# Ledger of designs, part 15: peptides against a protein of PDB entry 6RGO

Target 1, 392 residues: chain A of PDB entry 6RGO
Amino acid sequence: MALKLLGFNQDATCFSVISSNKGVTIYNCDPFGKCFELEKSTSNDEELDFLVEMLFSTSLIAVVDKTIGASKRKKLKIVNTKRKATICELTFPHEIMDVIMNRKIICVVLKSDQIFVYDISCMKLLRTIDVRGEKLKSTSKFRNSEAVGDIGVRVSLSTDNNSILCYSSYSKSDKENAPLNDIVVFDALKCIQINVLPAVHQSNIVCIACSPDGMLMATASEKGTIIRVFKTIDTENDEPILVNEFRRGSRPSRISEMKFNHDNTLLACVGESDTIHIFALPVTTTEADANEDDTLQQSSHSLSSSINGLQYISKGLANRFGKIIVSKIPTQSQQRHVAYIKIPENAKYRIGFPKDTTNTIHICGEDGNYLVYSIPRNEVGPCTLVKSNTFD

## One batch from the design tools (peptide; aimed at target 1 D11 T58 K355)

Design b1_p18_2_s2 (made by RFdiffusion4, then SolubleMPNN; from b1_p18_2, 8 letters changed)
Fold by OpenDDE base, seed 1:
Structure b1_p18_2_s2 (fold): chain B 392 residues (1-392), chain A 18 residues (1-18)
Amino acid sequence: as target 1 above (392 residues)
Amino acid sequence: SERKKLEEEAEEILKKLE
């Protein structure tokens, strides 16, 4: 059977799959098993396409049936999984490309590069963000949207109640082909733009991850060779703070998903490559806990590579075109992965970090494998397989 | 548990949307 992965929920307690014969199935990770099944609406052997976003491990899911007809692709259903009933249905002017939620907010991304922000508690529209609207003031030419392939607006939402929304935006360049290489940081509850990170990559951003607390954001471009981690809210001299730059690899490869763990110590990435990469984030010691004097001399040779605060000397190389190009971090300061998982070639995988175990990662594949790995703490190397289950 | 609180919150939302 062909499987298509929809992904993990916010806390990696469940994952969703499309089975060509069954429809949508949601699996619980521990204990492993089916927790919900949505049957096919059609008897036809048509390729099933769905969006499913689950509110943690609850009975609330958002579903978009993309299988048949342009009308269904514009409908968001809020479903009670216990009752197997649609509770609310919203219709959009354009095809739904993505749906993301937390306890407070649902964001719906349309093919029109619009983001609809809803209060989940009442499904009231809080804001429509038109990512093209800032560009339309400068360029009267409707480029036929047909030629811009698989490159749309990318979004990520914090899993906390602060509801920090990060989205890709078009650079303000008068070029008809402005890339989606800016990031906007948005308070989804207050409906306020907090920050704008200009030109974080040279090409379109294809993957964004927000930290659970919304304080960090990871970005990757179409090249997928470099991952950048920024502070979302904090700025230094009105400039974006780059926390880390990671090298996934030397060869271009699309990154499909990135995730932070729950304590912001790890960032994982997966995509078209045979390798899931896990990067260590420097623990920002908040100065607050400096007071407890406890003398335990454990000679942990922490390779505290003194990440001397990369004072991003914004040598504003105002290149002749006034664009703040995020200065290339010297290749010597590009950190590699601390851990990795080898995955089958041509199998799509999704990743999730469980809340209770900061050093484990959940992965699932279109090959029908659900795998739990332990992440090494003290050495650079492969992750260790802890448990395996199969699904169909 | 946190899971139980989340389910109760989700059930309250679902009841308000019905």
Scores: peptide ipSAE 0.657, ipTM 0.967, DockQ to the pose 0.875
OpenDDE base, seeds 2, 3, 4, 5: peptide ipSAE 0.608, 0.612, 0.624, 0.656; ipTM 0.960, 0.961, 0.963, 0.967

Design b1_p18_2_s3 (made by RFdiffusion4, then SolubleMPNN; from b1_p18_2, 5 letters changed)
Fold by OpenDDE base, seed 1:
Structure b1_p18_2_s3 (fold): chain B 392 residues (1-392), chain A 18 residues (1-18)
Amino acid sequence: as target 1 above (392 residues)
Amino acid sequence: KEREELEKLAEEILEKLE
């Protein structure tokens, strides 16, 4: 059967899929099995399309049926999975493109580049963010929205209660074709803009991940060759702090999803490539624990392993292209371990990090595989398959 | 524990929205 992946929930305890014959199925990861099924609303052999966002592994889900007609694509349903009932329905002026949730906030992204921020506890609208509204003041020309099919506002929300929302915004460049290459950091609870990271890529941002604590964000452009990791809130001399720059590969490939693990030590990415990449983040030692003089004489075995991925951008190239935030990547020579998982060609995969096991990753494929991998800590290499299940 | 606290939160939200 044709499966379409919706993804993992916030803690990777469940994942959602669309089955062409059944509708939406939610699987529990451990013990593995179906926990909820939403039947298709119609007998038609139409291609099923849904958005499903879970509140962790709870009975609360947000559902958008995108299968039939423009009207349904504008409706968000809050569903009680235990009762199999719609409890609340919200209608939007435009098609819903994405829905993200935590314990406090629901964000709804529209095709109009609007983000609606709701208090989940009462479905009260806290804010409408118009990502185009800053641009509309300068350029009255409605670009025919037809040709920009795949490029919309991207969002990520912290899974904590601080509810840090990161979203892509249009550069203030007077160019009719300003890219979605700025990032705005927003306190979704207070409805305050915290930070703006200008021109984090040269092209449109297609993927954003916020860390669970909201302190880090990862970004990828349409090229998907470079992943940048920034601090969300902290700035240095009013300039954004780039913590990491990772190379996924030399060949362009779209990144569809990125996730941090629970302790911010790993960043995973998946997309159109045959490889899930897992990058080690340097532990920012807070200056406080500098006192334990543990003289581990790690023998300097010069493994000249060709990790061609760490281009230290030397200071010199900064001058020619405009204010590229040449963040001084601290020359902390910590060997950034990179792990990987090989996946079937043409199979779409989704990723999730469980809370309880920081070196474990959950993946699921449109091939009907749910796989659990162990991530090597101190070695560059393949992940080890620990558990596998199938679904249909 | 955390799962039960989250389920309780979800139930409280769902009951308030009904």
Scores: peptide ipSAE 0.607, ipTM 0.958, DockQ to the pose 0.905
OpenDDE base, seeds 2, 3, 4, 5: peptide ipSAE 0.586, 0.592, 0.599, 0.601; ipTM 0.955, 0.956, 0.957, 0.958

Design b1_p18_2_s4 (made by RFdiffusion4, then SolubleMPNN; from b1_p18_2, 10 letters changed)
Fold by OpenDDE base, seed 4:
Structure b1_p18_2_s4 (fold): chain B 392 residues (1-392), chain A 18 residues (1-18)
Amino acid sequence: as target 1 above (392 residues)
Amino acid sequence: SEREKLEEEAEKIEKSLL
C-alpha cells in the first residue's frame, strides 16, 4: 500500500500518515497504536493528498484535503478526532501549502507566499504577512509560483507559548530572481517582527526549524550540504549571531525536515539521503540559574574547546553591488554529526524528539516502520535501535 | 498530566468555536 508521511506532532507523542486505502491515520507513539482514522470520502483510485497538523496529542487537528479540486485545497477544517466532527472551517483566497500550530497560534501558508496568523482560542486573524508584497515594495516583478517548483515560503513555529515564528523571505536584491534566502523572526502573539537575518544561504532556503523555546533556528538551502544555526532574538551589534555551522555532506541532497530536541542540545536532519544526521549544539548556559550549587564543576571541561566557531555574520564589506557576503565559515570549523541513523534509500522518513528523553529520537518511514533510537552521548557513532513497530 | 491539561485547553478552544 502507498503510505505518505505527514509527520510527528510537536512533542513526538503522535504521528500522522496517509494510507491510499484508508485516508488519514494518526498513531500514538507510546503505547503504540492507531488513535484516529479519517476515512476517504471518495471510492476513486485518486492519489490522496492531505495536510494534517495536530495540536499535540489532543483531540484537535487541522486538516486540508488537497486530493481533488482547487476549492478543497483552499479550505482548512478544525476537526475533533474523538467526535469525528468539523468544529470550524476557514476558506483562503489561495491554495494552502502548509499549516503549523502550537497551544496559542495557528499559521496557514498559502501558495501566494502569504502567512495567515490566527489566535487558535477564537480563530481570529491576528496578521496577514505578505512575503511577496514585501518583495514587490523592493522588486518590480511577481515571482510566478508555478515556474519555481517546490520552492515556496518555509515556516517554523516554537512549541512554547512565546510563539516565535521563523519564515523565509526574499532577499532585497534588484535582481528579478531574488532567492528566498532571508529569514524573518516574528512574534506571532504580538504580531511584531523581532529580527531579520539577511542572506543566510546563497540559494533558496528549503528547510527551517525553530527550537521549542524559540531561541534557536536552524536553516538549510536547496543544496543541503550546510546547516546553519542562529540565535533568533539576540543580536550582536545589530548583526545576526551564527551559533553553529554543520556539514551534512559533500554531495547536494535536499533536507526535508530538521528538529531540535527539547533542551536544545541536539539538532537532527532528514531528507533524500540514506542518513539521518544528529549534531550536538553547545549548551548555551543562560546566565540566570547561576545562584545554586557550586559542586558539579569538574566534568564540563572537555566540550569547551569547540565553542570558537561562533562567527558573527559580519557585514563583509558591502562591495558596491550590495552583496552581503556571508563570511564563509572556514571549512575546518564546520562540525560533523555526532550520531547518525541509516535509513533505506528512497524511503521518506520523518523525525521527532520526545520531551521526556532528550537522547531519544523517534522516526517513521513510508515503508511502514516506526522506530525509536537511542543517541550516544560520549561517542561519535550510529544510534542504537531501542524499539520497532510497523504500521499500514 | 500534561496531556490532560492540553486536552482541557483543546476542549476550551472547541467551546469557543461552537
Scores: peptide ipSAE 0.582, ipTM 0.956, DockQ to the pose 0.880
OpenDDE base, seeds 1, 2, 3, 5: peptide ipSAE 0.568, 0.561, 0.573, 0.571; ipTM 0.953, 0.952, 0.954, 0.954

## One batch from the design tools (peptide; aimed at target 1 I120)

Design b1_p19_1 (made by RFdiffusion4)
Pose (drawn by RFdiffusion4):
Structure b1_p19_1 (pose): chain A 327 residues (1-135, 151-284, 335-392), chain P 19 residues (1-19)
Amino acid sequence: MALKLLGFNQDATCFSVISSNKGVTIYNCDPFGKCFELEKSTSNDEELDFLVEMLFSTSLIAVVDKTIGASKRKKLKIVNTKRKATICELTFPHEIMDVIMNRKIICVVLKSDQIFVYDISCMKLLRTIDVRGEKIGVRVSLSTDNNSILCYSSYSKSDKENAPLNDIVVFDALKCIQINVLPAVHQSNIVCIACSPDGMLMATASEKGTIIRVFKTIDTENDEPILVNEFRRGSRPSRISEMKFNHDNTLLACVGESDTIHIFALPVTQRHVAYIKIPENAKYRIGFPKDTTNTIHICGEDGNYLVYSIPRNEVGPCTLVKSNTFD
Amino acid sequence: EEEEQIEELQELLEEAEEE
């Protein structure tokens, strides 16, 4: 089958790719190379490694499952790339759905909507967050820099009226203090959540409305959350998979089950800005590095890696600059 | 064993900070 289940780095330095053949490979961007290659851990052809989230450019990797079910739901391994050794092997009561890391805090998301917060220096569990214990699945996002700030979707006070709903809660994982609770920002479920690297901004994706809403995160007034801007969906409602924020928080990338990738600018310093054509029934992931604000890195399941440029003052499409092919 | 694993993790994080 195709080389599916791409994962993208925080600093846009490299990306995680599960080669359907054997193990998982991690490439670099500049210069492009085979950075790390996981050995054989397989027994059948279509069984897939699912979840890999990494540090910036380091040797520290978070790896989850290999087998379809033998050791998948209840595993987390911490591996050094230079020596291929497992350091800490944590076990969890449920199935892992997503893992997000940063320099200070490691988050582990379970299928039962439990979020385990760890101080990475000693792996002491800071707090267990029973989201489904209070009231598709929960989508979680986190800031990259320090003062790492956690964002998760929570159910509303209409559990009696119906089973599924989605509001937003802002949480400071550094001090384990809940900062702001946002109301039902959508009339539908939440599909994907992106938080700014500095933790000041947040994006929301709806399944039905397909309109991205941006809210201030922490500095927002206590009385009411502050809405920043909205972005035109286009000609057709489409499911959104992954969104990213630029380092200067002037740009927002959007990708999903669509023909095109949309680029949204920010009035921090309107409907559409830059659009990148994309093959229809193939899936891609997004990133952009810290070095420049004009370059957008693209990861594709077709086997191609592309680097596009952004037009500052033109509403035109992006210009391709550099490309390379996968394995 | 657990203390050694934590020490190895700390050393690895110190190396990552130096970079």
Fold by OpenDDE base, seed 1:
Parts: sequence; structure tokens; C-alpha cells
Structure b1_p19_1 (fold): chain B 392 residues (1-392), chain A 19 residues (1-19)
Amino acid sequence: as target 1 above (392 residues)
Amino acid sequence: EEEEQIEELQELLEEAEEE
């Protein structure tokens, strides 16, 4: 059957799929099984397309039916899965492109490059962010939206209550063709812009991941060769702090999803390549509670790659056009993956990190495989398959 | 209607805070 993957929930306890025959199905990961089914509203052989975002393991889902007609594509339904009932319905002026949520906030991304931010507890609109409106103050010409294929505003939200929203924005360059290569960090609760990371890639950003705590953000461009990890809130001399630069590969390949694990020690990425890559983040030991005691000399050759803080010496070559060229980190300092999973080339996969097991990753494929892998800690190598299930 | 929707949303969000 043709499956489309919608993804995992925030804690990877559930994942959602579209079955061409059944509609939307939500699977529980452990015990593995169907927990919810949304039947097709129509008997038509039309290709099903849905957005489904689930709030953790709860009965709350946000659903957008993208299958039939421009009206449904503009409607967000909040559904109680236990009652199989719509709680509320919101209608937007434009097609819904993405929906993200946590316990406090729901964000709706429109084809117009608008982000609607709601308080989830009452579905009250807190803010409309117009990502184009900031650009339109400089250039009056609406680019004919026809030629901008899969390039739109990308978003990620922290899973914590701080509700840090990261989104891609247009560079302030006077070029009619400004890329979506800036990142804005936004407090979704207070509706305040916290930070702006200018030109984090040379091309459009196609994937963003926020850490669960909102303190880190990973970005990838349409090239998908380099992943950059930044601090979201903290700045050094009003400049963005680059924590990591990872090399996924030498060949261009689209990254469709990235996720941090719950303790910010790992970053995984998946996309059009035959490989899920897992990168280790340097544990910033906060120097706090070094209680003195136990002297056990285990000579773990921690490859303390002392990543000496690459002070981004912004050599102030203020070239006349104000382009903060993110200085190319020397290609030698680019870390590779510490672990990987091989996947079928023709199957789209989604990834999730469970809360309880920081070295475990959940993956699911359009091939109907749900797989649990153990991530190696002490060596660079393949992940080990621990559990496998199939779905239809 | 709006009050009943808010009440049902709050009940489901309380379930999310206990997890």
C-alpha cells in the first residue's frame, strides 16, 4: 500500500501515517499497535494528504485535510481522539503548510509565509508573524509565487513550556531574490523576538530543529551537506554563537527532518539519502556541582576534542554591502557522524528520540517498518537494531 | 460552545502536564 509518513510526536511514543486505503492512522510505539484511526471523509480514489500533529501521548491532535479542495487545506481541526470528535475548527486565509505544537502553543504556517501563534488552552491568537511583510518594506514587487516550489518558511518549536520558536526568514539583502537564510528566534508565549541569526547558510534553509529546552537550534540548507548548531538565546558580543558544524556528506542531499535527543547530547538527521546520520554534541559541563569524592581513575580516553571556543573573530572586513559572511569554519573542524543507520534509498523515513532512553532512536518508513535502534557510545559505527515492527 | 471547547481543551492539556 502507499504509505505517507507524518512523523513522531514530541517524545516518540507515537507516530502518524497516511494509508491510501484507510486514511490517517496513529500507532503507539510501546506496546506497538494502532491507537487511533481517522477514516477517509470521501470514497474517492484521490491521493490522501494530511497534516497531523499530536500533543505527546494525549488524545489531542491537530489535523489538516489537504486531500480535496482549497477550503479543507485552509482548515485546522483540533480533535479529541478518545471521543473521535472535533473540539474546534479554525479557518485560515491561505493553505496550511505546517502545524507544530507543545503544551502551551500551537503554530500554524501558511503558504503566504505567515505564522499564526495561538495559546492552545483557549485557541486565542497571540501573534501573526508576517515573514514577507518585513521584506515588503524594502521591495514592492511580489515575486510571482509560482516558481518557489518546495521553498517556504520553516519552523521548529521547543517541546518545553518556554515555547522557543525558531523560523526561517528572508535576508534583508536588496536582491529581489533574497534567500530564506536568516533565522529568527521568537518567544512564542511573550510574543517577543529574542534573536536574529543572519545568513546562517548561503542558500535557503529547508530544515530547522529546536532542542527540547529551546537552548539549541540546528539548521540545514537545500544543499544538506553542512548542519550548523547555534545557541538560540545567548549571544557573544551581539553575534550568534555557533556551537557545532557537522558534515552530513560531500554530495548534496535534502534533509527532511532533524531532531535533538532529550538531553541535547545527540542530533539526528534524515532525508533523501540512504543514511540517517547521528552526531554527538559536546556536553557543555556546567562547572556547578563538582562534589569531590570518588577518585576512580578509569582512564577513559575521552576524546576531549577540546573544541577550543572558535571565537568567531569577525574580522571586520565590513565589505560595503553589510553581508555578514558566516566565516567558513575551516573544513578540518567539521565533525562527521558518530553513528548511522542504513535505510532503503526509495523509502522516506522519519525519526524520533524517546525520553527515557537517550541512546535509543525510533525510526519509521513508508516501507511499513517501525524500527528501534541502539546508538553506540564508545565507537563510530552503525546503530544496532533492537526492535522491529511492521505496519500497513 | 466556546466555553465548553475551552474546558475540553484544558482537560486534555492537564493530561499532557501529568506525562
Scores: peptide ipSAE 0.519, ipTM 0.931, DockQ to the pose 0.723
OpenDDE base, seeds 2, 3, 4, 5: peptide ipSAE 0.507, 0.507, 0.516, 0.512; ipTM 0.928, 0.928, 0.931, 0.931

Design b1_p19_1_s1 (made by RFdiffusion4, then SolubleMPNN; from b1_p19_1, 7 letters changed)
Fold by OpenDDE base, seed 4:
Structure b1_p19_1_s1 (fold): chain B 392 residues (1-392), chain A 19 residues (1-19)
Amino acid sequence: as target 1 above (392 residues)
Amino acid sequence: EEEKKLKELQELLREAEKL
C-alpha cells in the first residue's frame, strides 16, 4: 500500500500517516500501536491527501481533507478522535497549505501566502498576516501556481505557551521575483512582530524549525547545503544573532523537516538525501546559579586566540544588496554533524524528539518503519537503533 | 449546540495542559 507521512506531534509521542486503503491513521509511539483511524470517505481510487495536526497526545486534531475538489481543501475541521466528532469547522478563502498548533494557538497557512492565527480556546481569529501585503501593495500577481514549485510561506511555532511564530517573508528587493528569504519572528499571543531577519539565505527558505521554548530558529534554503541557527528575540546592535552555521553537505539536497530536541542541545534534519543529520548546539549556560561564593583563584590564562577570521568584505557588492547576514563563520569552520542515521534512498522520513529523552530520536518512513535511535553524546558517528516497529 | 462544542474544546485543552 502507498503510505504518505504527515509527521510527529509536538513531543513525538504520536505520528500520523495516510494509508491509500484506510485513510488517516494515528499511531502511538510507546506503547506502539494504532490510537486513531479516520476512514476513507470515498470509494474511488483517488490519491488521498490530508493535513493532520495533533495537539500532543490528546484527542484533539486539526484535519484538512485535500483529496477531493477545491472546496474541501479550504476547510479545517477540529475533531475529537475519542468521539470521532467534529467540534468546529472553519472555511478559508484559499487552499490550506499547512496547519500548526500548540496549547494556545492554531496557525493556518493559505496558498495566498496568508497566515491566520487563532486562539485555540475559542477558535477566535486573533490576526491575519498577509506575507504578500507586507510587501509593496502593487503587484497582486499571485505566484502562478504551475511554474513555481512547492515554494510557499513556511512556518514554525514554539511548542511552549510563549507561542513564538517564525515565518518566511519576501525580501524588500524591487525585483518582481523577490525570494522568500527573510524571516519574521512573531508573538502569536500578543499579535506583535518581535524581530525581522533579512536575507538569511540567498534563495527561498524551504524549511524552518523553532525551538520548543521559541528562543532559537533553524533555517534552510532550496540548496539545503547550509543550515543557519539564529536567536529569535535577542539582537546585537539591532542585528540578528547567528548562533550556528551547519554544513549538511556539499551537494544540493532539499531539507523537508528540521527539529530541535527539548533542551536545545541538538538539531536534526531530514529530506531527499539518504542521511538524517544531527548537529550539536552550544549549551547556552544561563548565568542563573553563579551566586555560590567559592573563591578558587584558578588563574585561567585567557588564551585570546584572536581568530582574525578574514572578513572577505567584497567591498563592491555591499552597497546594493541590503545587509545580507554575511556568515562570520568561515566556510572551512562550518560545523559538521555530530551524529547521523542512514535511511533508504527514495524513502521519505519524518523526525521527532521525545521530551523525556534528549539523546533519543524517533523517525518514521513511508516504507512503513517506525524507528527509535540513540544519539551518541561524546563521539561523532552513527546513531544506534534501539527499537523498531512496522506499520501499514 | 455551539456552547456544548466550546465546552468540549475547552475540556480537551485542559487535558493538554496536564501533559
Scores: peptide ipSAE 0.629, ipTM 0.962, DockQ to the pose 0.671
OpenDDE base, seeds 1, 2, 3, 5: peptide ipSAE 0.627, 0.623, 0.618, 0.621; ipTM 0.961, 0.961, 0.960, 0.960

Design b1_p19_1_s2 (made by RFdiffusion4, then SolubleMPNN; from b1_p19_1, 8 letters changed)
Fold by OpenDDE base, seed 4:
Structure b1_p19_1_s2 (fold): chain B 392 residues (1-392), chain A 19 residues (1-19)
Amino acid sequence: as target 1 above (392 residues)
Amino acid sequence: SEKEKLKELQELLKEAESL
């Protein structure tokens, strides 16, 4: 059967799939099993396409039917899975490209490069972000979204209540074909722009991940060779802080998804390559208030991975317009993966990090495999398979 | 009613706050 993966929920307790014969199925990860099924409404051999975003392990889902007719592709349904009932239906002026949520916010991304931000508690529109309108203030020509395939606005939302939204924006270049290579950091609750990271890649951004706490973001371009990790809110001398630059590989390969673990110590990436890569992040020691007391010298042999310190985005070639080009970290100082998982060639996989076990990763494939891997702590190497299940 | 649907939405969000 043709399976299409929709992804994991925020805490990797559930994942959703499209089955050509059944429609949408949501699986629970532990205990493994079906928790919800949305039956196929049509007997037609039409290729099923849906967006499904689940709010943690709750009965709340957002659903977009992308299969049948241009009108349904513009409709968001909020569904109670336990009742199989539509709570709310919203209609948009353009096709829905993505839907993300947390406990406070729903964001809806349109084919028009608009982001609609809603208060989930009342489904009230808080903000419409017009990424094209921001570009038009700088460059008069609309990018015809039709001519450049799968390149649209990318978004990621923090899973916490701070609701930090990271999205790709058009660079302020006078070039008609300005890339989607800027990042905007936005407080989705207050509806305030917090930060703008200009030209974080040379080409369009195709993948963004926000950390659960919203303090970090990871970005990848169409090349997918380099992943950059930035602070979202903090700046140094009004310049973006580059925390890490990771090398996924030497050959171009699209990254489809990235995820941070719940303690911001790991970043995973998956895409068109035969390999899921897992990178170690420097532990940001929050200066917890050192109250004076107990001197227990636990000799934590911190593997001094040379945290080559917070590399200032060196003022590389400031182009004539004073734009800070994020200087590429020299290839020798680019960090590699600390762990990896081999996956079948041409199989699409999705990734999730469970909340309670920061050194495990959940993955699921269009091959019908749900797999749990243990991530090695003290060595660079393959992840160990801990649990496997199949779904159809 | 719209009021009942809003109440149902708020009940599901309270479930999410406990997770």
Scores: peptide ipSAE 0.619, ipTM 0.960, DockQ to the pose 0.664
OpenDDE base, seeds 1, 2, 3, 5: peptide ipSAE 0.613, 0.608, 0.606, 0.612; ipTM 0.958, 0.958, 0.957, 0.958

Design b1_p19_1_s3 (made by RFdiffusion4, then SolubleMPNN; from b1_p19_1, 8 letters changed)
Fold by OpenDDE base, seed 4:
Structure b1_p19_1_s3 (fold): chain B 392 residues (1-392), chain A 19 residues (1-19)
Amino acid sequence: as target 1 above (392 residues)
Amino acid sequence: SEKKKLEELKELLEEAEKL
């Protein structure tokens, strides 16, 4: 059967799939099993296409049926899975490209490069973000990418209540073909722009991940060779803070998904390559109140490769337009993965980090495999398979 | 009614806050 992966929920307790014969199925990870099924609305041999976003392990899902006609692709349904009932239905002016949520906010990304931000508690529109802005409205050529790879606006939302929204934006260039290589950091609750990271890659951003707490953001371009990690809110001298630059590989390969673990110590990436890469992040010791006392010298030889390199984005030559060129970390100082998982070639996988086990990763494939891996702590190497299940 | 739908939505969000 043809499976299409939709992804994990925020805490990796569930994942969603499209089965060509059944429709949408949601699986629970532990105990492993089906928790919800949305049957096909049509008996036609049409290729099923859906967006499904689940709110943690609750019975609340957002669903977009993309299978039938341009009108359905513009409808978002909020569904109670226990009741199999539609609570709310919203209609948008353009096709829905993505839906993300947390306990406070739902964001809807349109093919028009608009982001609609809603308060989940009442489904009230808080903000419409127009990523093209007023000046670019004249280039009404909607990307007619029939290609399964359209360089749309990318978004990621913090899973906490702070609701930090990171999205890709067009660089301020007078060129008709401005790349989507800026990032905007947005407070989705207050509806204010917090930060702008200009030109974080040389080409379009195709993947963004926000940390659960919204303090970190990872970005990858269409080249997928370099992953950059930034602070979202903090700036140094009004310049963006580059925390890490990771090398996934030397060959171009698209990254489809990235995730932080719940304590911001690991970043995983998956895509078109035969390898899931896991990178170690420096532990940002929040200087919480060091009250004076107990001397317990537990010399945890953490491989603090203390790259205390808060690498200043060096002022590369300010060419006439004052663009902060993110100084490429020299290829020799680019960090590699600390762990990896080999996956079947041409199989699409999704990744999730469970909340309670920061050194465990959940993965699922369009090959019908759900796999749990242990991540090595003190060595660079392969992850160890701990649990496997199959789904159809 | 819209009111009943908003009440059901609140119940589901209260479940999410306990997780």
Scores: peptide ipSAE 0.585, ipTM 0.951, DockQ to the pose 0.669
OpenDDE base, seeds 1, 2, 3, 5: peptide ipSAE 0.578, 0.574, 0.571, 0.582; ipTM 0.949, 0.949, 0.947, 0.950

Design b1_p19_1_s4 (made by RFdiffusion4, then SolubleMPNN; from b1_p19_1, 8 letters changed)
Fold by OpenDDE base, seed 4:
Structure b1_p19_1_s4 (fold): chain B 392 residues (1-392), chain A 19 residues (1-19)
Amino acid sequence: as target 1 above (392 residues)
Amino acid sequence: DEKEKLEELKKLLEEAEKL
């Protein structure tokens, strides 16, 4: 049977798949088993296409049926899975490309490069974000490329109640082909723009991950060789803070998904490569209240080792393009993965981090495998398979 | 109908806040 992965929920307690014969199936991770099925409404041999976003382990799902005709692709259904009942139905002016949610909001991404932000509690529209802006409306031929992989607006949402929305935006370059290489950080509850990260990559952004707390964001371009991690809210001298730059590989490969673990210590990425990469983030020690007065006078000598770090100021073209954040991290300081998982070639996988086990990763494949791996803490190496299940 | 749907939605969100 052809399987298509929809992904894990916010806490990796469930994952969703499309089965060509059954329709949408939701699996529980532990205990492993089928918890919901949405049957195929049509007897036609048409390839099934759905969006499904689930609210944690609840019976609340958002569903878009993309299988049949341009009209269904514009409809979002909010469904109670326990009752098999539609609570709400919304219709959009354009095809729905993505749906994300947390406990407070739903964001709906359209093929028009619009993001509709809803209050989940009443399904009231809070904001329409037009990523193209007013000026670009006239020249936007809808990307008619049926090409598998059209570089639309990408979004990620914090899983917490702060509801930090990160989305890709068009660079302000007067070029007709401005890349989607800016990031906007948006408070989805207050409907305010918090930050703008200009030109975070040279090419279009194809993957974004927000941390659960919304304090960090990871980005990858269509080249997928470098992953950048930024602070979302904090700035230094009105400039964005680049926390990490990770090298996934030397060869171009599309990253389809990235996830932070729940304590922001790990970032995982998956895509078209045979390898899931896991990177370690520096623990931001919150300076907790070390108010403890302990007067220990240890006179440790001031070895002023003048590390004359030769800043090779490459005097290269200081062209009028704003300081590309890219220049602050030397290519030699690019961190590699601390752990990895080998996956079958040409198998699409999705990833999730469970809340209670920060050193565990859940993965599922279009090959019908659900796998749980332990991540090594003290060594660089392969992850260890802990549990495996199969689904159809 | 709409009021009942909103009350159902509210109950599901109250379940999500307990997780």
Scores: peptide ipSAE 0.579, ipTM 0.951, DockQ to the pose 0.667
OpenDDE base, seeds 1, 2, 3, 5: peptide ipSAE 0.574, 0.566, 0.567, 0.571; ipTM 0.949, 0.948, 0.948, 0.949

